# Peptides against a protein of PDB entry 5CWW, part 77

Target 1, 194 residues: chain A of PDB entry 5CWW
Amino acid sequence: VPKLQGPFDFDLNPEDEQDDEVELKDIYVIGEKPRVADLMRGEEEELEMMKEDQHNGLSLNIICLLSTSGQVKICLDIDGVEAQWLPPRSKNKRLFAPPPEPPSLLTFQTFDTLKPAEVTPDGWPMFSEDATSPYSFYVTHPAGITYISLTPWVFRLESELQSDSEAGTEFRIDLLAKGQGSERDRIFTQTRTQ

## One batch from the design tools (peptide; made by RFdiffusion4, then SolubleMPNN)

Design b2_p20_4_s1 (from b2_p20_4, 6 letters changed)
Fold by OpenDDE base, seed 2:
Structure b2_p20_4_s1 (fold): chain B 194 residues (1-194), chain A 20 residues (1-20)
Amino acid sequence: as target 1 above (194 residues)
Amino acid sequence: ELKTRLPDLKKLAEKLASLV
C-alpha cells in the first residue's frame, strides 16, 4: 500500500504568501530524467544518441501545485523525495525510527492562470498532461484551459546543474530565474452566454 | 496581466549552486 507522503515544507516561499491561505486542489509531478548511464549499461551506441538529444530533461523532480484560485506553484525536489510504501505487516520490532523529517521542496516560481474575475470559491482547477512534451501540461478550469510549458528554463537549469564550471553559477542561476518564466497560453476561454 | 511571483533569488541561486 502506498504511504501517504506530506506535509511538505516549502523552502523559499515568498514572505507575502501565507501558505495557510492557499487551498491546493491538484498536484502534478514531472519525474527526473532517467539516469541513462544506469539504464543503458549494455548499449553504448544508444547512450551516445541519448546524450546528443539536447532534450534531456531536468535531473530533479518537479512538483507542480495548483490552488483553487488557479495559482500554480512550481517546486524543485532537491532532496530526492522517493515514493514510500507501508512496510509489509512483518511481525518484527517496529523500530520506531523517528518519523523522517518532512521533505523540503524548493519553490522556483509561482504564477496565476486565472484573472481575478474568473476565480470562483467553488472552482476546481485540474492538471492534465501534454502527451507531446514531458515539461508541458494544461490547467483546466470552468473559466478556460491554459497551456503551460516549463521548457523556457528547464533545459537551461539542467545545463547549469551539469556544468563543470563553478565560476559564475550563482550569477547564471539568478539570470535564469529572473529571465524567461514558464510559458502560459490561454487556449480556450468559456464565454458566458449572457 | 497574469502575475508571476519569484522566491528570494539570492537564496535560490545559492541552493541550486550547492547541487553542482
Scores: peptide ipSAE 0.397, ipTM 0.905, DockQ to the pose 0.692; fails the geometry check
Fold by OpenDDE base, seed 3:
Structure b2_p20_4_s1 (fold): chain B 194 residues (1-194), chain A 20 residues (1-20)
Amino acid sequence: as target 1 above (194 residues)
Amino acid sequence: ELKTRLPDLKKLAEKLASLV
């Protein structure tokens, strides 16, 4: 049985965002790139092919949160939150270790997918995957469908996380965050039938 | 125009740099 995880602490939330004002409707998780070293303990040739693929995913999980208003929050899992399972019902009273400190999610980006006039109180925006890319997805709302891609920054962030040089890392990450944000393209808009 | 909000970029950079 899966263990209920949470609450999560959101680190670096914008100071003007009161957590109480954002009604979340959906969650989309982009899993970290599988540690090739742990899977490929024995096949050197596949390890080299995966290193050369410039499309290697991020070593961090990405947590996408979607509000009723169509706001998307992109968070990075810096603590490496693993799926936890309830311990088997073994009779041994393991002394409840103090609950581990709640894992922190790092807010990376927050953006709108709906215009203010498209927001409805009863709106149920939902995530859906893009079968062509693990770092692309759709937000579906009654008003329309928005394509989102994280590819403009994800691969560059991974390159920084894998860099042997600590020199200038803060500067390059600052440039990444200020640079091209996530791609957003409205692929469908529902025509209001008068 | 669709709004984008960014976190404190300095703190973001410091935290991500600590993972390297």
Scores: peptide ipSAE 0.395, ipTM 0.904, DockQ to the pose 0.696; fails the geometry check
Fold by OpenDDE base, seed 5:
Structure b2_p20_4_s1 (fold): chain B 194 residues (1-194), chain A 20 residues (1-20)
Amino acid sequence: as target 1 above (194 residues)
Amino acid sequence: ELKTRLPDLKKLAEKLASLV
């Protein structure tokens, strides 16, 4: 039986955002790129397809969180959150290992998809995948549909994570975070027929 | 205008650099 995971701690959350004030409506997970060792156990065809895909994805899981207000929070899974299973019902009192520290998610970016006038208390925004890219998705709300892409930064971040040189890494990551944010494009807006 | 918020960039850079 799968174990319910959580709560998660959010690291580097903006000081002005108390997590308790943000009502979350949806979650979208972008899995890490498969490890070469895991690919070598798969069909040779999958290994060739991934070599031909010039854009190897990020080696970290990305957790996207969506609020009622249409705010998207992009988090990076640094700790490597894995699926947990309930321990087998066998009576062995495993020694009270201290409860493992809750896994942390690193907040990378937070952005709005709705204007303040479009926010409704009964709004239920939802994520949906883009079949053409694992790092792109849609946010659907009654007010409209927004296309999101993480491609402006995800591949540059992966390049830094795979770098053999620690020299200047902190500086390049600082520039990456300050530079191009996620792409955001409103592809549909619902006209309120008054 | 739609807002974007960033975390503490120094701490972000330090944490991500520790993964390299």
Scores: peptide ipSAE 0.394, ipTM 0.905, DockQ to the pose 0.710; fails the geometry check
Fold by OpenDDE base, seed 1:
Structure b2_p20_4_s1 (fold): chain B 194 residues (1-194), chain A 20 residues (1-20)
Amino acid sequence: as target 1 above (194 residues)
Amino acid sequence: ELKTRLPDLKKLAEKLASLV
């Protein structure tokens, strides 16, 4: 049985947003790219081909959080949050080590998918995957459907994470964050039946 | 226009740089 995980602490959350004020409705996890070295134990030739693919994705898990208001928070899992399972009912009273400190998620970006007039108190926005890209997904709300893509920044971020040079990282991350954000496209809008 | 909020970019860069 999967173990319930959380709460999570949000690191670098916007100052104008308190975590306690945001009612989360859905979560979408984009797993880290598999370490080619761990998957390809035995196929050195395929390892070279996968290294050439500049589009191998991010080496960090991405945690997307969706609020009732249609706000999406994109968080990076720096701590390496792993799926936890309930320990089998082994009779041994393992001294409950103090619960490890809740893992922190690094807030990378927060953005709206709904206009204020589209927000409803009973809204149930949901994530859905895009089968064509691991870094693209949809937010479905009664008001409409929004396509989201993280591709404008995810590959550039990966390039920074793989950079051997710390020199200029701050500048490049600043450019990355200020540059083209996540793509957002409203692909469907529910017409209010008058 | 749909809003976008960014974290403290300096702190973001520092934390990401620590992973390299």
Scores: peptide ipSAE 0.398, ipTM 0.904, DockQ to the pose 0.641; fails the geometry check

Design b2_p20_4_s4 (from b2_p20_4, 6 letters changed)
Fold by OpenDDE base, seed 3:
Structure b2_p20_4_s4 (fold): chain B 194 residues (1-194), chain A 20 residues (1-20)
Amino acid sequence: as target 1 above (194 residues)
Amino acid sequence: ELKTYRPDLELLAKKLASLV
């Protein structure tokens, strides 16, 4: 049986007034790219194909959070949170270990997908995957559908994480942090039937 | 235009730089 994990602490929440009533509606997780070293125990032929695919994903897990208001938060798992399983029911009550400090997530970006006039109290925004890319997805709401892509920054960040050269890294990371971030495009808007 | 919420960008850059 999987162990329930959390709560998680969010590092670098935006200073801008977030609506205090942010209720979480959905979660979308993009798993880290498999390490080449872990794949080297497999068939050499699969390793060569993964090296040639220019679109090497990020070596960090990405956790996307969606609120009832259509706010999306993109978080990076910098601590390397792994799936935990309940230990077999051994009777040894190690009751008194202080609870481990909750793992932290780094907030990379936060943005709205709905206009204030589109937000409804009974709204049910949901994530859905893009079959063409692991780093693209949709936010579906009764008011419309928004396409999201992380590709503008994910591959640049991975390039820095894998770089053996420290030359210019600080400058490129500063540009990445201050950049436009994720692509966001409203692909469908529902016409209000009067 | 839809709102984007910005964290402390200098601190974000510093934290990202610590990963490399």
Scores: peptide ipSAE 0.511, ipTM 0.930, DockQ to the pose 0.733
Fold by OpenDDE base, seed 2:
Structure b2_p20_4_s4 (fold): chain B 194 residues (1-194), chain A 20 residues (1-20)
Amino acid sequence: as target 1 above (194 residues)
Amino acid sequence: ELKTYRPDLELLAKKLASLV
């Protein structure tokens, strides 16, 4: 039986200017790139193509959260959260293991996709995938559609994660953290029929 | 303009650096 996981702890969750009561409406998970060892069981040709594709995905899972207000939170799964199963009913419940600390997600970026005037109490923003990129997606709301892309930072982060050189890593990571982060573009706005 | 809520960027950088 699958074990329910959560609540997650959001490390570096911005405390400032967030309403204490963020109601989440949707979640979008971008899985980590397949492990090379798992790919090695496939055709060598596919592995070579994936190595040549400089667009190898991030080695970390990305968890995107969407609130009723259209706020998006981009989180990195730094702990490698895996599906957990309920232990078989073995009689020896080690009753007193402290509850495992909830897995932590690293909050990379948080941003709005809706203007305050577009937010409605009954608003139902949702994620949808971009078929052209695993690291791009849309936020759809009755007021409009926003395109989001993680590509500006994902591949840079992966390059650092895979780098054997410590030289300049701290500087490049600092630039990545302080950068603009994700691309956000409103591609459609519903005209209010006056 | 749409808001962006930034964490402590210095701390973010440190945490990201710890992953490398």
Scores: peptide ipSAE 0.514, ipTM 0.931, DockQ to the pose 0.749
Fold by OpenDDE base, seed 1:
Structure b2_p20_4_s4 (fold): chain B 194 residues (1-194), chain A 20 residues (1-20)
Amino acid sequence: as target 1 above (194 residues)
Amino acid sequence: ELKTYRPDLELLAKKLASLV
């Protein structure tokens, strides 16, 4: 049986975020790119295709959270949170092990996808995947559809994570952090035909 | 315009740099 995970601690939550009032409605997880070593169990042909694709993903899991208000939070799994299973009913409940500290997620970016006037009490925004890119997705709401792309920063971050050189890394990371972040584009707006 | 909420960008940069 899968273990219920959470709560998660959010590192670097925006100060302006009313975290206590944010009701999450959906979650979208972008898994880390597969490690070559994990794929070595595959056929050589799959390995070659994956070597070409090695440049196409982040080595960190990305957790996207969506609130009722259409707020998206993009978090990085810096601790490497893995799926946990309930321990078998082994008698040695170490009753005395302190509960593990909740895993922390690094809040990379938080942004709205809905205008205040578009937010409805019964609105249920949802994530949907982009079949063309693992690092792009849509937020769908009755008011409209917003395209989100993480590509502006994901590949740059991955380049730093894979860099053997510390030269300039701090500077490039600083630029990445201070950059525009994710692309956000409202691709469809539902016109209320009065 | 849609709002973007920014963390402490200097701290974000430091945290990201610690991953590298």
Scores: peptide ipSAE 0.515, ipTM 0.931, DockQ to the pose 0.745
Fold by OpenDDE base, seed 5:
Structure b2_p20_4_s4 (fold): chain B 194 residues (1-194), chain A 20 residues (1-20)
Amino acid sequence: as target 1 above (194 residues)
Amino acid sequence: ELKTYRPDLELLAKKLASLV
């Protein structure tokens, strides 16, 4: 039986998040790129598809969180959260290892997809995938649809993670952190027929 | 205008640099 994981700690959570009570409605996970060793164990067809996709993804999992208000939080899994299973009902009281430290997510970016006037109490924003890119997705709400892309920074971050040279890394990481971050574009707005 | 909430960018840069 899978173990329910959480709560997660959010490292570098913005202080100015107005609503202390952000109710989460959806989660979108972008898995890390498969390791070459894991690809070699998979079907040859998956290996060929990943080689043809010139855009090797990020070596970290990305966790996207969506609130009722349409706020998106982009988090990096820096601890490498793995699936946990309930221990088999074997009677051996294994010594309660101290509860492992709760896994931490690094908050990379937080942004709104809805204007305050578009937020409704019964609104249920949802994530949906972009079939053309693993690092792009949509937020759908009754008020409209927003396209989001992580591509402006993901591949730059991966380039640094795979770099064998420390030369200029600090500078490039600083530029990445201070950059515009994710792309956000409202592709559809529902016209309220007054 | 839609809001963006940014963490401490200097600390973010340090955290990211520690991964590399």
Scores: peptide ipSAE 0.513, ipTM 0.931, DockQ to the pose 0.750

Design b2_p20_5_s1 (from b2_p20_5 with A2P E8K K11E K15H S20E)
Fold by OpenDDE base, seed 3:
Structure b2_p20_5_s1 (fold): chain B 194 residues (1-194), chain A 20 residues (1-20)
Amino acid sequence: as target 1 above (194 residues)
Amino acid sequence: SPLEALKKALEKHPHVEKLE
């Protein structure tokens, strides 16, 4: 498991001026899946098994951030991919190399899991895994439980990242960014006993 | 590159979904 060694620089777009003191409550990391092309160098038998798993996951690490208000930020680790292409820096240059710039996280999507009326100062939203999918998870709060799935965009994005054709890629990625993001469904709501 | 296109697209079109 590649240890995501922080610090991460968030290229937070300054337009979220209302980044009031967003206290992070939890972090959920979805590790990158190996590229099929990198697996092709392995034994043919492992290749056949991975071809049957039709859903190649994203080749980028996904970092989900959860605030006390129940806001989720889905971030992509872009620098992690570049680091794989960097030739192993010779051991000797590491001593005087400026500390590697912290990996920059790109915010893909931001969404709320709680309504304003459900936000409480003592609320403790938490991530939990979905055992059925690596790209699905839950946000649990005393007010309710929200199911989240990244599957609507993850596989399409991976297809664009692995595409050898530059034709139309920019347009399709632009549409992907403008389109519907992650699935978000409230599966349980706690009735406030008056 | 696709990654550069992604970065550019997300910078131009931040996706924020608020609950009312």
Scores: peptide ipSAE 0.566, ipTM 0.945, DockQ to the pose 0.744
Fold by OpenDDE base, seed 2:
Structure b2_p20_5_s1 (fold): chain B 194 residues (1-194), chain A 20 residues (1-20)
Amino acid sequence: as target 1 above (194 residues)
Amino acid sequence: SPLEALKKALEKHPHVEKLE
């Protein structure tokens, strides 16, 4: 089985180093939305209109990983944002740039979409998009279909990332991390006709 | 920074939801 050396070295938290090689079956990427401030460097008037759209997406890339067991891991690409803030390295110093360290992904949430009894060796779960929202998607498996939405936390997180005030940020982020996280709803269950 | 706060919070509170 080709080990998908994903371009992402997952610094798996050493506590999750349970040797159970979670066989990844699918990856779903939600790209970052450009920060309003970066787009509006020129036109002050458009900046005010975009501030009112509370529905500005997360400025971080989200990487969703799906295992054979139907486990979903929601990861955030923190390094991708830091790289954007790095001044454009002058073209000429390309020679001795250490190989770009693989982006460090931060695991935000891990959850199952299948019950233990629904997990089968021949089961192949897959992601599919929700055309109505960039932060919602489905996990399809022969046992059923699960709807997932990141909207309960993604907009709150973005609000904290864009806040100029550090006051209370740590507390609000802590509450966000302790929350129930993503919406997960089984919308279809395949009745095994025994 | 908010990102540092997030990293610290997630390290303290790993979020794993299992189905029974």
Scores: peptide ipSAE 0.565, ipTM 0.945, DockQ to the pose 0.734
Fold by OpenDDE base, seed 5:
Structure b2_p20_5_s1 (fold): chain B 194 residues (1-194), chain A 20 residues (1-20)
Amino acid sequence: as target 1 above (194 residues)
Amino acid sequence: SPLEALKKALEKHPHVEKLE
């Protein structure tokens, strides 16, 4: 079993010990967008272009995992942000940084793209990008193609992450977590030819 | 922090959608 020795230790919560070794077949990464504050340090001209794109993407990396069963897990890289908040340790103290704890991925959402009857032992679902949106993609499988969009929550989450006021943030984030997450639409279904 | 709130919210409300 190729252990994806990615530096990502999936802290799969042990309660998700459903014994089904979710065999991952594909990974799709959506890189973080630079924070507006970091962009403000750039030349004035780049600032004007970025002000118009009011839809600043999420400041967290998104890691999408796809299993053989067509299950998608949307994960957020929280540790990447914490590492940025660590003040650059002055060069001189070689404090043996404890081995960087493997980045902890936070599972935002898990959903199936295949019905149980569509899951096949030889099925090989794959991600493919949507050229029109960085936060949309497709899952392709012999049984069909599913469109996925993270746009329903990504921008709202970013707004909460960038908010100066903590007032109501916990409540809004709780609603975001309870709400419908990613858009999922089957755009094509392969008819079993008899 | 917002991130702590997010972590707590997702732990309390696991979002799993299965197709029947």
Scores: peptide ipSAE 0.567, ipTM 0.945, DockQ to the pose 0.735
Fold by OpenDDE base, seed 1:
Structure b2_p20_5_s1 (fold): chain B 194 residues (1-194), chain A 20 residues (1-20)
Amino acid sequence: as target 1 above (194 residues)
Amino acid sequence: SPLEALKKALEKHPHVEKLE
C-alpha cells in the first residue's frame, strides 16, 4: 500500500479558496480495498473473506482532513488509481523521473462537527477509528464526539466505478454528488455543568 | 470515464454542510 506521505495538492473548489488558512489538526486515511483481481493473485483464504463481504469497499483511497474548527473534508485520491491503471510502459527507468506529482485530492464532502459556539482556540479535534467499520470513524473534541459514516455513498460510488456500462453512469454519479453525503451524528455532548 | 464524471459532478455540486 503506497503510504500517501507527502504534500497533497488539493484541487480546492474556488469557493474553498475564500476559506482562510484552515489549520489542519488531524488526518485520517481509509485505504483502498484491493481489487478482486489483485486479490486473486493472493492467498485463497483472503478470497473467501472478501466473498462474504458482498460490500466491496471503495477502490479509491479516502483522505479525511480535520481542521481546528472541527471541519472535516472528505477527499478522494483519484490519481492513485490512474497510476495503477497505467501499466508501467517503458522499461527505461528515466533516471531523472521528476518526483511523482503529489496526488490530486478531490473533495467529495465538507462538513462541520462543531457548532460555532463549541469552537475553542485551544480545542484539538481528533479522528478515531471505528473498529466495527472501515468506513466509519469518530471526531473527538472536548465539546463532544461525532460519529461519521461514509457508507451512505461509498458503496454506490464503487458500484459506479466498477460498472462496465457507460449508460446512465454520468447521471447516477451526478445524483450521488447531489445527494446526501456522509452520515453525521453527535453521539456525545459535554454538558458544561454550570 | 466514471472518474471524470465524478470530478465534474463534484465541481458542479460542492457539498458543504455547516452547523449553525
Scores: peptide ipSAE 0.566, ipTM 0.945, DockQ to the pose 0.761

Design b2_p20_5_s2 (from b2_p20_5 with A2P K12R K15H K18R S20E)
Fold by OpenDDE base, seed 5:
Structure b2_p20_5_s2 (fold): chain B 194 residues (1-194), chain A 20 residues (1-20)
Amino acid sequence: as target 1 above (194 residues)
Amino acid sequence: SPLEALKEALKRHPHVERLE
Protein backbone atom coordinates (compact mmCIF):
# COMPACT_ATOMS: atom_id res chain seq x y z
CA VAL B 1 0.00 0.00 0.00
CA PRO B 2 1.73 3.21 -1.02
CA LYS B 3 1.52 5.14 2.23
CA LEU B 4 1.05 8.68 1.15
CA GLN B 5 2.41 10.00 4.42
CA GLY B 6 2.67 13.71 5.08
CA PRO B 7 0.95 17.03 4.50
CA PHE B 8 -0.16 17.44 0.91
CA ASP B 9 0.24 20.87 -0.55
CA PHE B 10 -2.88 21.45 -2.59
CA ASP B 11 -2.49 23.81 -5.45
CA LEU B 12 -6.08 24.82 -4.79
CA ASN B 13 -7.58 27.11 -7.34
CA PRO B 14 -8.35 30.48 -5.68
CA GLU B 15 -12.08 29.79 -6.10
CA ASP B 16 -11.76 26.70 -3.91
CA GLU B 17 -10.09 28.79 -1.19
CA GLN B 18 -13.41 30.52 -0.52
CA ASP B 19 -15.21 27.29 0.25
CA ASP B 20 -15.50 26.70 4.01
CA GLU B 21 -13.24 24.28 5.91
CA VAL B 22 -13.70 21.06 3.95
CA GLU B 23 -13.48 18.36 6.58
CA LEU B 24 -12.01 15.30 4.88
CA LYS B 25 -13.41 11.95 6.02
CA ASP B 26 -11.85 9.44 3.65
CA ILE B 27 -9.12 9.00 1.04
CA TYR B 28 -9.04 6.58 -1.88
CA VAL B 29 -5.79 6.05 -3.80
CA ILE B 30 -5.48 4.57 -7.25
CA GLY B 31 -1.85 3.67 -7.78
CA GLU B 32 -0.09 4.37 -11.05
CA LYS B 33 0.17 1.53 -13.49
CA PRO B 34 3.72 0.55 -14.29
CA ARG B 35 4.93 1.94 -17.57
CA VAL B 36 5.46 -0.65 -20.29
CA ALA B 37 9.13 0.33 -20.33
CA ASP B 38 9.39 -0.38 -16.62
CA LEU B 39 7.57 -3.69 -17.06
CA MET B 40 9.98 -4.75 -19.77
CA ARG B 41 12.69 -4.61 -17.13
CA GLY B 42 10.68 -6.98 -14.95
CA GLU B 43 9.64 -10.61 -15.35
CA GLU B 44 8.06 -11.61 -18.71
CA GLU B 45 4.94 -12.80 -16.85
CA GLU B 46 3.95 -9.29 -15.77
CA LEU B 47 4.29 -8.08 -19.35
CA GLU B 48 1.92 -10.76 -20.61
CA MET B 49 -0.73 -9.86 -18.01
CA MET B 50 -0.61 -6.19 -18.98
CA LYS B 51 -0.74 -6.97 -22.70
CA GLU B 52 -4.00 -8.82 -22.14
CA ASP B 53 -5.41 -5.90 -20.18
CA GLN B 54 -5.52 -3.64 -23.25
CA HIS B 55 -6.35 -0.74 -20.98
CA ASN B 56 -3.06 0.61 -19.73
CA GLY B 57 -3.89 2.68 -16.68
CA LEU B 58 -2.68 6.16 -15.88
CA SER B 59 1.03 6.61 -15.15
CA LEU B 60 0.12 9.06 -12.36
CA ASN B 61 -1.20 8.25 -8.90
CA ILE B 62 -4.80 9.38 -8.41
CA ILE B 63 -5.83 10.57 -4.96
CA CYS B 64 -9.56 10.89 -4.27
CA LEU B 65 -10.60 12.98 -1.27
CA LEU B 66 -14.04 12.71 0.36
CA SER B 67 -15.53 15.38 2.62
CA THR B 68 -18.21 15.09 5.31
CA SER B 69 -20.63 16.73 2.88
CA GLY B 70 -20.04 13.98 0.31
CA GLN B 71 -17.89 16.15 -1.96
CA VAL B 72 -15.28 14.22 -3.92
CA LYS B 73 -12.07 15.82 -5.13
CA ILE B 74 -10.08 13.92 -7.75
CA CYS B 75 -6.38 14.81 -7.53
CA LEU B 76 -3.35 13.81 -9.58
CA ASP B 77 0.07 13.29 -8.03
CA ILE B 78 2.31 15.11 -10.49
CA ASP B 79 5.43 15.14 -8.35
CA GLY B 80 5.46 11.35 -8.20
CA VAL B 81 6.62 11.32 -11.81
CA GLU B 82 9.62 13.49 -10.97
CA ALA B 83 10.36 11.58 -7.80
CA GLN B 84 13.68 10.17 -8.79
CA TRP B 85 14.11 7.21 -6.53
CA LEU B 86 16.52 8.68 -4.06
CA PRO B 87 19.52 6.42 -4.44
CA PRO B 88 19.42 3.84 -1.67
CA ARG B 89 20.70 5.59 1.43
CA SER B 90 24.29 4.59 1.50
CA LYS B 91 24.69 4.20 5.29
CA ASN B 92 27.18 6.94 6.05
CA LYS B 93 26.53 10.03 4.01
CA ARG B 94 23.77 11.72 5.93
CA LEU B 95 23.78 14.38 3.33
CA PHE B 96 21.03 16.45 4.84
CA ALA B 97 19.06 16.42 1.66
CA PRO B 98 16.42 19.03 2.27
CA PRO B 99 13.28 17.23 3.40
CA PRO B 100 11.60 16.05 0.22
CA GLU B 101 9.03 18.64 -0.71
CA PRO B 102 5.59 17.23 0.00
CA PRO B 103 3.97 15.95 -3.16
CA SER B 104 1.88 18.58 -4.88
CA LEU B 105 -1.61 17.43 -5.81
CA LEU B 106 -3.28 18.79 -8.90
CA THR B 107 -7.07 18.92 -8.62
CA PHE B 108 -8.58 17.48 -11.78
CA GLN B 109 -12.26 17.50 -10.79
CA THR B 110 -14.55 18.24 -7.84
CA PHE B 111 -18.14 17.00 -7.53
CA ASP B 112 -20.86 16.35 -4.97
CA THR B 113 -22.36 12.93 -4.27
CA LEU B 114 -25.02 14.22 -1.85
CA LYS B 115 -27.66 16.90 -2.16
CA PRO B 116 -27.58 19.58 0.55
CA ALA B 117 -30.73 18.08 2.12
CA GLU B 118 -29.03 14.67 2.38
CA VAL B 119 -26.01 15.98 4.31
CA THR B 120 -26.26 15.09 8.00
CA PRO B 121 -23.91 15.96 10.88
CA ASP B 122 -23.63 12.31 11.86
CA GLY B 123 -23.35 11.06 8.29
CA TRP B 124 -20.03 9.51 7.40
CA PRO B 125 -19.45 9.00 3.69
CA MET B 126 -16.90 6.33 2.78
CA PHE B 127 -15.14 5.05 -0.31
CA SER B 128 -15.34 1.44 -1.39
CA GLU B 129 -13.61 -0.25 -4.29
CA ASP B 130 -15.18 -1.72 -7.40
CA ALA B 131 -13.69 -5.18 -7.79
CA THR B 132 -14.36 -5.07 -11.55
CA SER B 133 -12.33 -1.92 -12.31
CA PRO B 134 -9.38 -0.16 -10.66
CA TYR B 135 -10.68 3.19 -11.95
CA SER B 136 -14.20 2.81 -10.57
CA PHE B 137 -15.42 3.04 -6.98
CA TYR B 138 -18.40 3.82 -4.77
CA VAL B 139 -19.23 6.50 -2.24
CA THR B 140 -21.49 5.08 0.47
CA HIS B 141 -23.55 7.30 2.75
CA PRO B 142 -26.68 6.58 4.85
CA ALA B 143 -28.66 8.59 2.28
CA GLY B 144 -27.45 6.58 -0.70
CA ILE B 145 -24.71 5.01 -2.80
CA THR B 146 -23.00 6.74 -5.73
CA TYR B 147 -20.99 4.97 -8.41
CA ILE B 148 -17.97 6.84 -9.77
CA SER B 149 -15.85 5.99 -12.79
CA LEU B 150 -12.70 7.77 -13.97
CA THR B 151 -12.57 5.79 -17.22
CA PRO B 152 -14.02 8.61 -19.37
CA TRP B 153 -10.77 10.59 -19.08
CA VAL B 154 -8.01 8.39 -17.57
CA PHE B 155 -7.08 6.53 -20.74
CA ARG B 156 -7.25 9.66 -22.88
CA LEU B 157 -5.00 11.51 -20.46
CA GLU B 158 -2.51 8.64 -20.44
CA SER B 159 -2.45 8.69 -24.23
CA GLU B 160 -1.50 12.38 -24.14
CA LEU B 161 1.16 11.82 -21.46
CA GLN B 162 2.79 9.09 -23.54
CA SER B 163 2.50 10.89 -26.87
CA ASP B 164 5.78 11.77 -28.57
CA SER B 165 3.94 14.26 -30.77
CA GLU B 166 3.44 17.80 -29.52
CA ALA B 167 1.07 18.47 -32.40
CA GLY B 168 -2.42 19.12 -31.06
CA THR B 169 -1.51 18.09 -27.49
CA GLU B 170 -2.42 21.48 -26.02
CA PHE B 171 -5.79 21.41 -27.77
CA ARG B 172 -6.62 17.85 -26.67
CA ILE B 173 -5.56 18.57 -23.09
CA ASP B 174 -7.76 21.66 -23.11
CA LEU B 175 -10.69 19.50 -24.23
CA LEU B 176 -9.94 17.02 -21.42
CA ALA B 177 -9.97 19.82 -18.84
CA LYS B 178 -13.27 21.22 -20.18
CA GLY B 179 -14.92 17.80 -20.52
CA GLN B 180 -17.63 16.19 -18.39
CA GLY B 181 -14.93 14.47 -16.38
CA SER B 182 -15.76 11.46 -14.22
CA GLU B 183 -18.94 9.41 -14.43
CA ARG B 184 -21.20 9.92 -11.39
CA ASP B 185 -24.36 7.84 -10.92
CA ARG B 186 -26.58 7.48 -7.86
CA ILE B 187 -27.31 3.75 -7.82
CA PHE B 188 -29.24 3.66 -4.53
CA THR B 189 -31.22 6.22 -2.54
CA GLN B 190 -32.46 5.46 0.95
CA THR B 191 -36.08 6.52 1.17
CA ARG B 192 -36.67 8.08 4.55
CA THR B 193 -39.86 6.49 5.70
CA GLN B 194 -41.37 9.62 7.10
CA SER A 1 5.03 19.24 -21.79
CA PRO A 2 1.63 17.54 -21.58
CA LEU A 3 1.71 17.90 -17.78
CA GLU A 4 2.38 21.61 -17.98
CA ALA A 5 -0.41 21.96 -20.51
CA LEU A 6 -2.72 20.09 -18.13
CA LYS A 7 -1.80 22.34 -15.20
CA GLU A 8 -2.53 25.45 -17.23
CA ALA A 9 -5.76 24.04 -18.67
CA LEU A 10 -7.12 23.06 -15.23
CA LYS A 11 -6.18 26.47 -13.87
CA ARG A 12 -8.18 28.10 -16.66
CA HIS A 13 -11.12 25.71 -16.38
CA PRO A 14 -11.85 24.70 -12.79
CA HIS A 15 -14.62 22.12 -12.76
CA VAL A 16 -16.92 21.85 -9.74
CA GLU A 17 -20.17 19.93 -10.15
CA ARG A 18 -22.71 20.63 -7.42
CA LEU A 19 -25.93 18.77 -6.72
CA GLU A 20 -29.00 20.87 -5.99
Scores: peptide ipSAE 0.579, ipTM 0.948, DockQ to the pose 0.750
Fold by OpenDDE base, seed 1:
Structure b2_p20_5_s2 (fold): chain B 194 residues (1-194), chain A 20 residues (1-20)
Amino acid sequence: as target 1 above (194 residues)
Amino acid sequence: SPLEALKEALKRHPHVERLE
């Protein structure tokens, strides 16, 4: 898993700027799947396995941020793509290249996993992976467990990012942004035994 | 580009879901 190290510059929407100092409790990173073109340079056997899974994952890294309140932000690392489009800077200029600007994260979706009444000062929400899907995970809190899936939009977004057709792309992306985001289901709630 | 379109779309339509 590529460790995203460093301060992230959040390109936060103006509405997100009003969100108070959200103390982050956990970070969950879903690494980009290698592009088929990059995989073609690798072992032939991995290429055959990826052809069968028509569901190639997103070519962008996904960074999930979890606050103390159980709020999740789903962010996309868009700089990773820009770095790929930049011609390999000749080795000699690397020494004088300004430190890479922190990756810009684009917030795709923000949602709560806890009700206000479930938020406690002692509560520590945490991410946990779903072994059955790279694009699904859980948020675990003493109050309950929430299942999250990015599958409703990830594959559609990837299709648009890889589309050679500019026709209608803007419209489809707009619909995607307006549409339903990630799946969010509370799968377990801790009953306060009084 | 689709990426630029995405940036602009998300700026125009922030998706925030709160639990009450």
Scores: peptide ipSAE 0.580, ipTM 0.949, DockQ to the pose 0.754
Fold by OpenDDE base, seed 4:
Structure b2_p20_5_s2 (fold): chain B 194 residues (1-194), chain A 20 residues (1-20)
Amino acid sequence: as target 1 above (194 residues)
Amino acid sequence: SPLEALKEALKRHPHVERLE
């Protein structure tokens, strides 16, 4: 389990100045999957099995942040990838790696799981895992339960990150960013017994 | 790079999905 030891620097869009007031209550981390290129160093048979099982997750850590209001931020740890692309610096120069700068989190998507009327001061939303998918989870609140899945974009993004071809990458990434296609479904709503 | 493209795309398309 990659120990994502904070602190994280959020590269929040300056227009989201209001996001600084978001009180976070829970964090859910989806660890990076090994990159296909790292898997290619194995035997050809393992390579073929890994090609078929290439529903390999994202090579980036995903950090989900949950506020008291039930707002979810889906963040990507982009610094982890930059470190992997840097050729291993030669052993000898103990260049004091500057204290690892806290990983920069890139906000991919932000969405609410509660309606304004469902937000309560004593309401504590929490993440819970979906045992059937590493890229799906639930947000539980006294008002209801919301199912979330990142599968609509995670595999497409990974495909772009691992692509050797730059042709059309910018366009496809732009579509990913515009679509922000996480699935969000309220599966349970607590009826207020009046 | 794909990562740079992603950073720039997300800057261009900030989105918050609110529930009514």
Scores: peptide ipSAE 0.580, ipTM 0.948, DockQ to the pose 0.725
Fold by OpenDDE base, seed 3:
Structure b2_p20_5_s2 (fold): chain B 194 residues (1-194), chain A 20 residues (1-20)
Amino acid sequence: as target 1 above (194 residues)
Amino acid sequence: SPLEALKEALKRHPHVERLE
């Protein structure tokens, strides 16, 4: 169980002034996938089987936040990677090492799963996993069920994070940020029986 | 770095998809 040791500092975009009022109801965590290169150091044979699953997952933890309104925030745990990139702090016990800064979550995407008319004060949206994909899940609410998939961007982002080439990386990442991110499909809508 | 580029890109392009 990846111990998400909070507190997380949300680098929430200041424009979401309304986010301070967002009551979170559920959290869904997608753990980082191990880098194939780090796995390659040991067992060559298991590695051939992992090569066929070309769908290398994201090397970042993904934290999905769900509000009472059915709003989903897809956040990336960047500090998990930065901690790996931090050169091993030389053993000089700086006695006063500032407390490790809480992991910062970067909001990748925010989207609604409910229409305004579907939002109810007693509505309890919940996450549920998709057994067929680690990067897909459902948001269930009394008004309906929404399928969400991160696959449209996760693999592309991972390819950029692992790319040794700086050429075009900024441009491709910019396209990722600008583009439609996660797939969002309402698969069921509860008909209000009048 | 790609990660820094991502941070900057997301700051520049906050994306909120609302349902009408």
Scores: peptide ipSAE 0.580, ipTM 0.948, DockQ to the pose 0.734

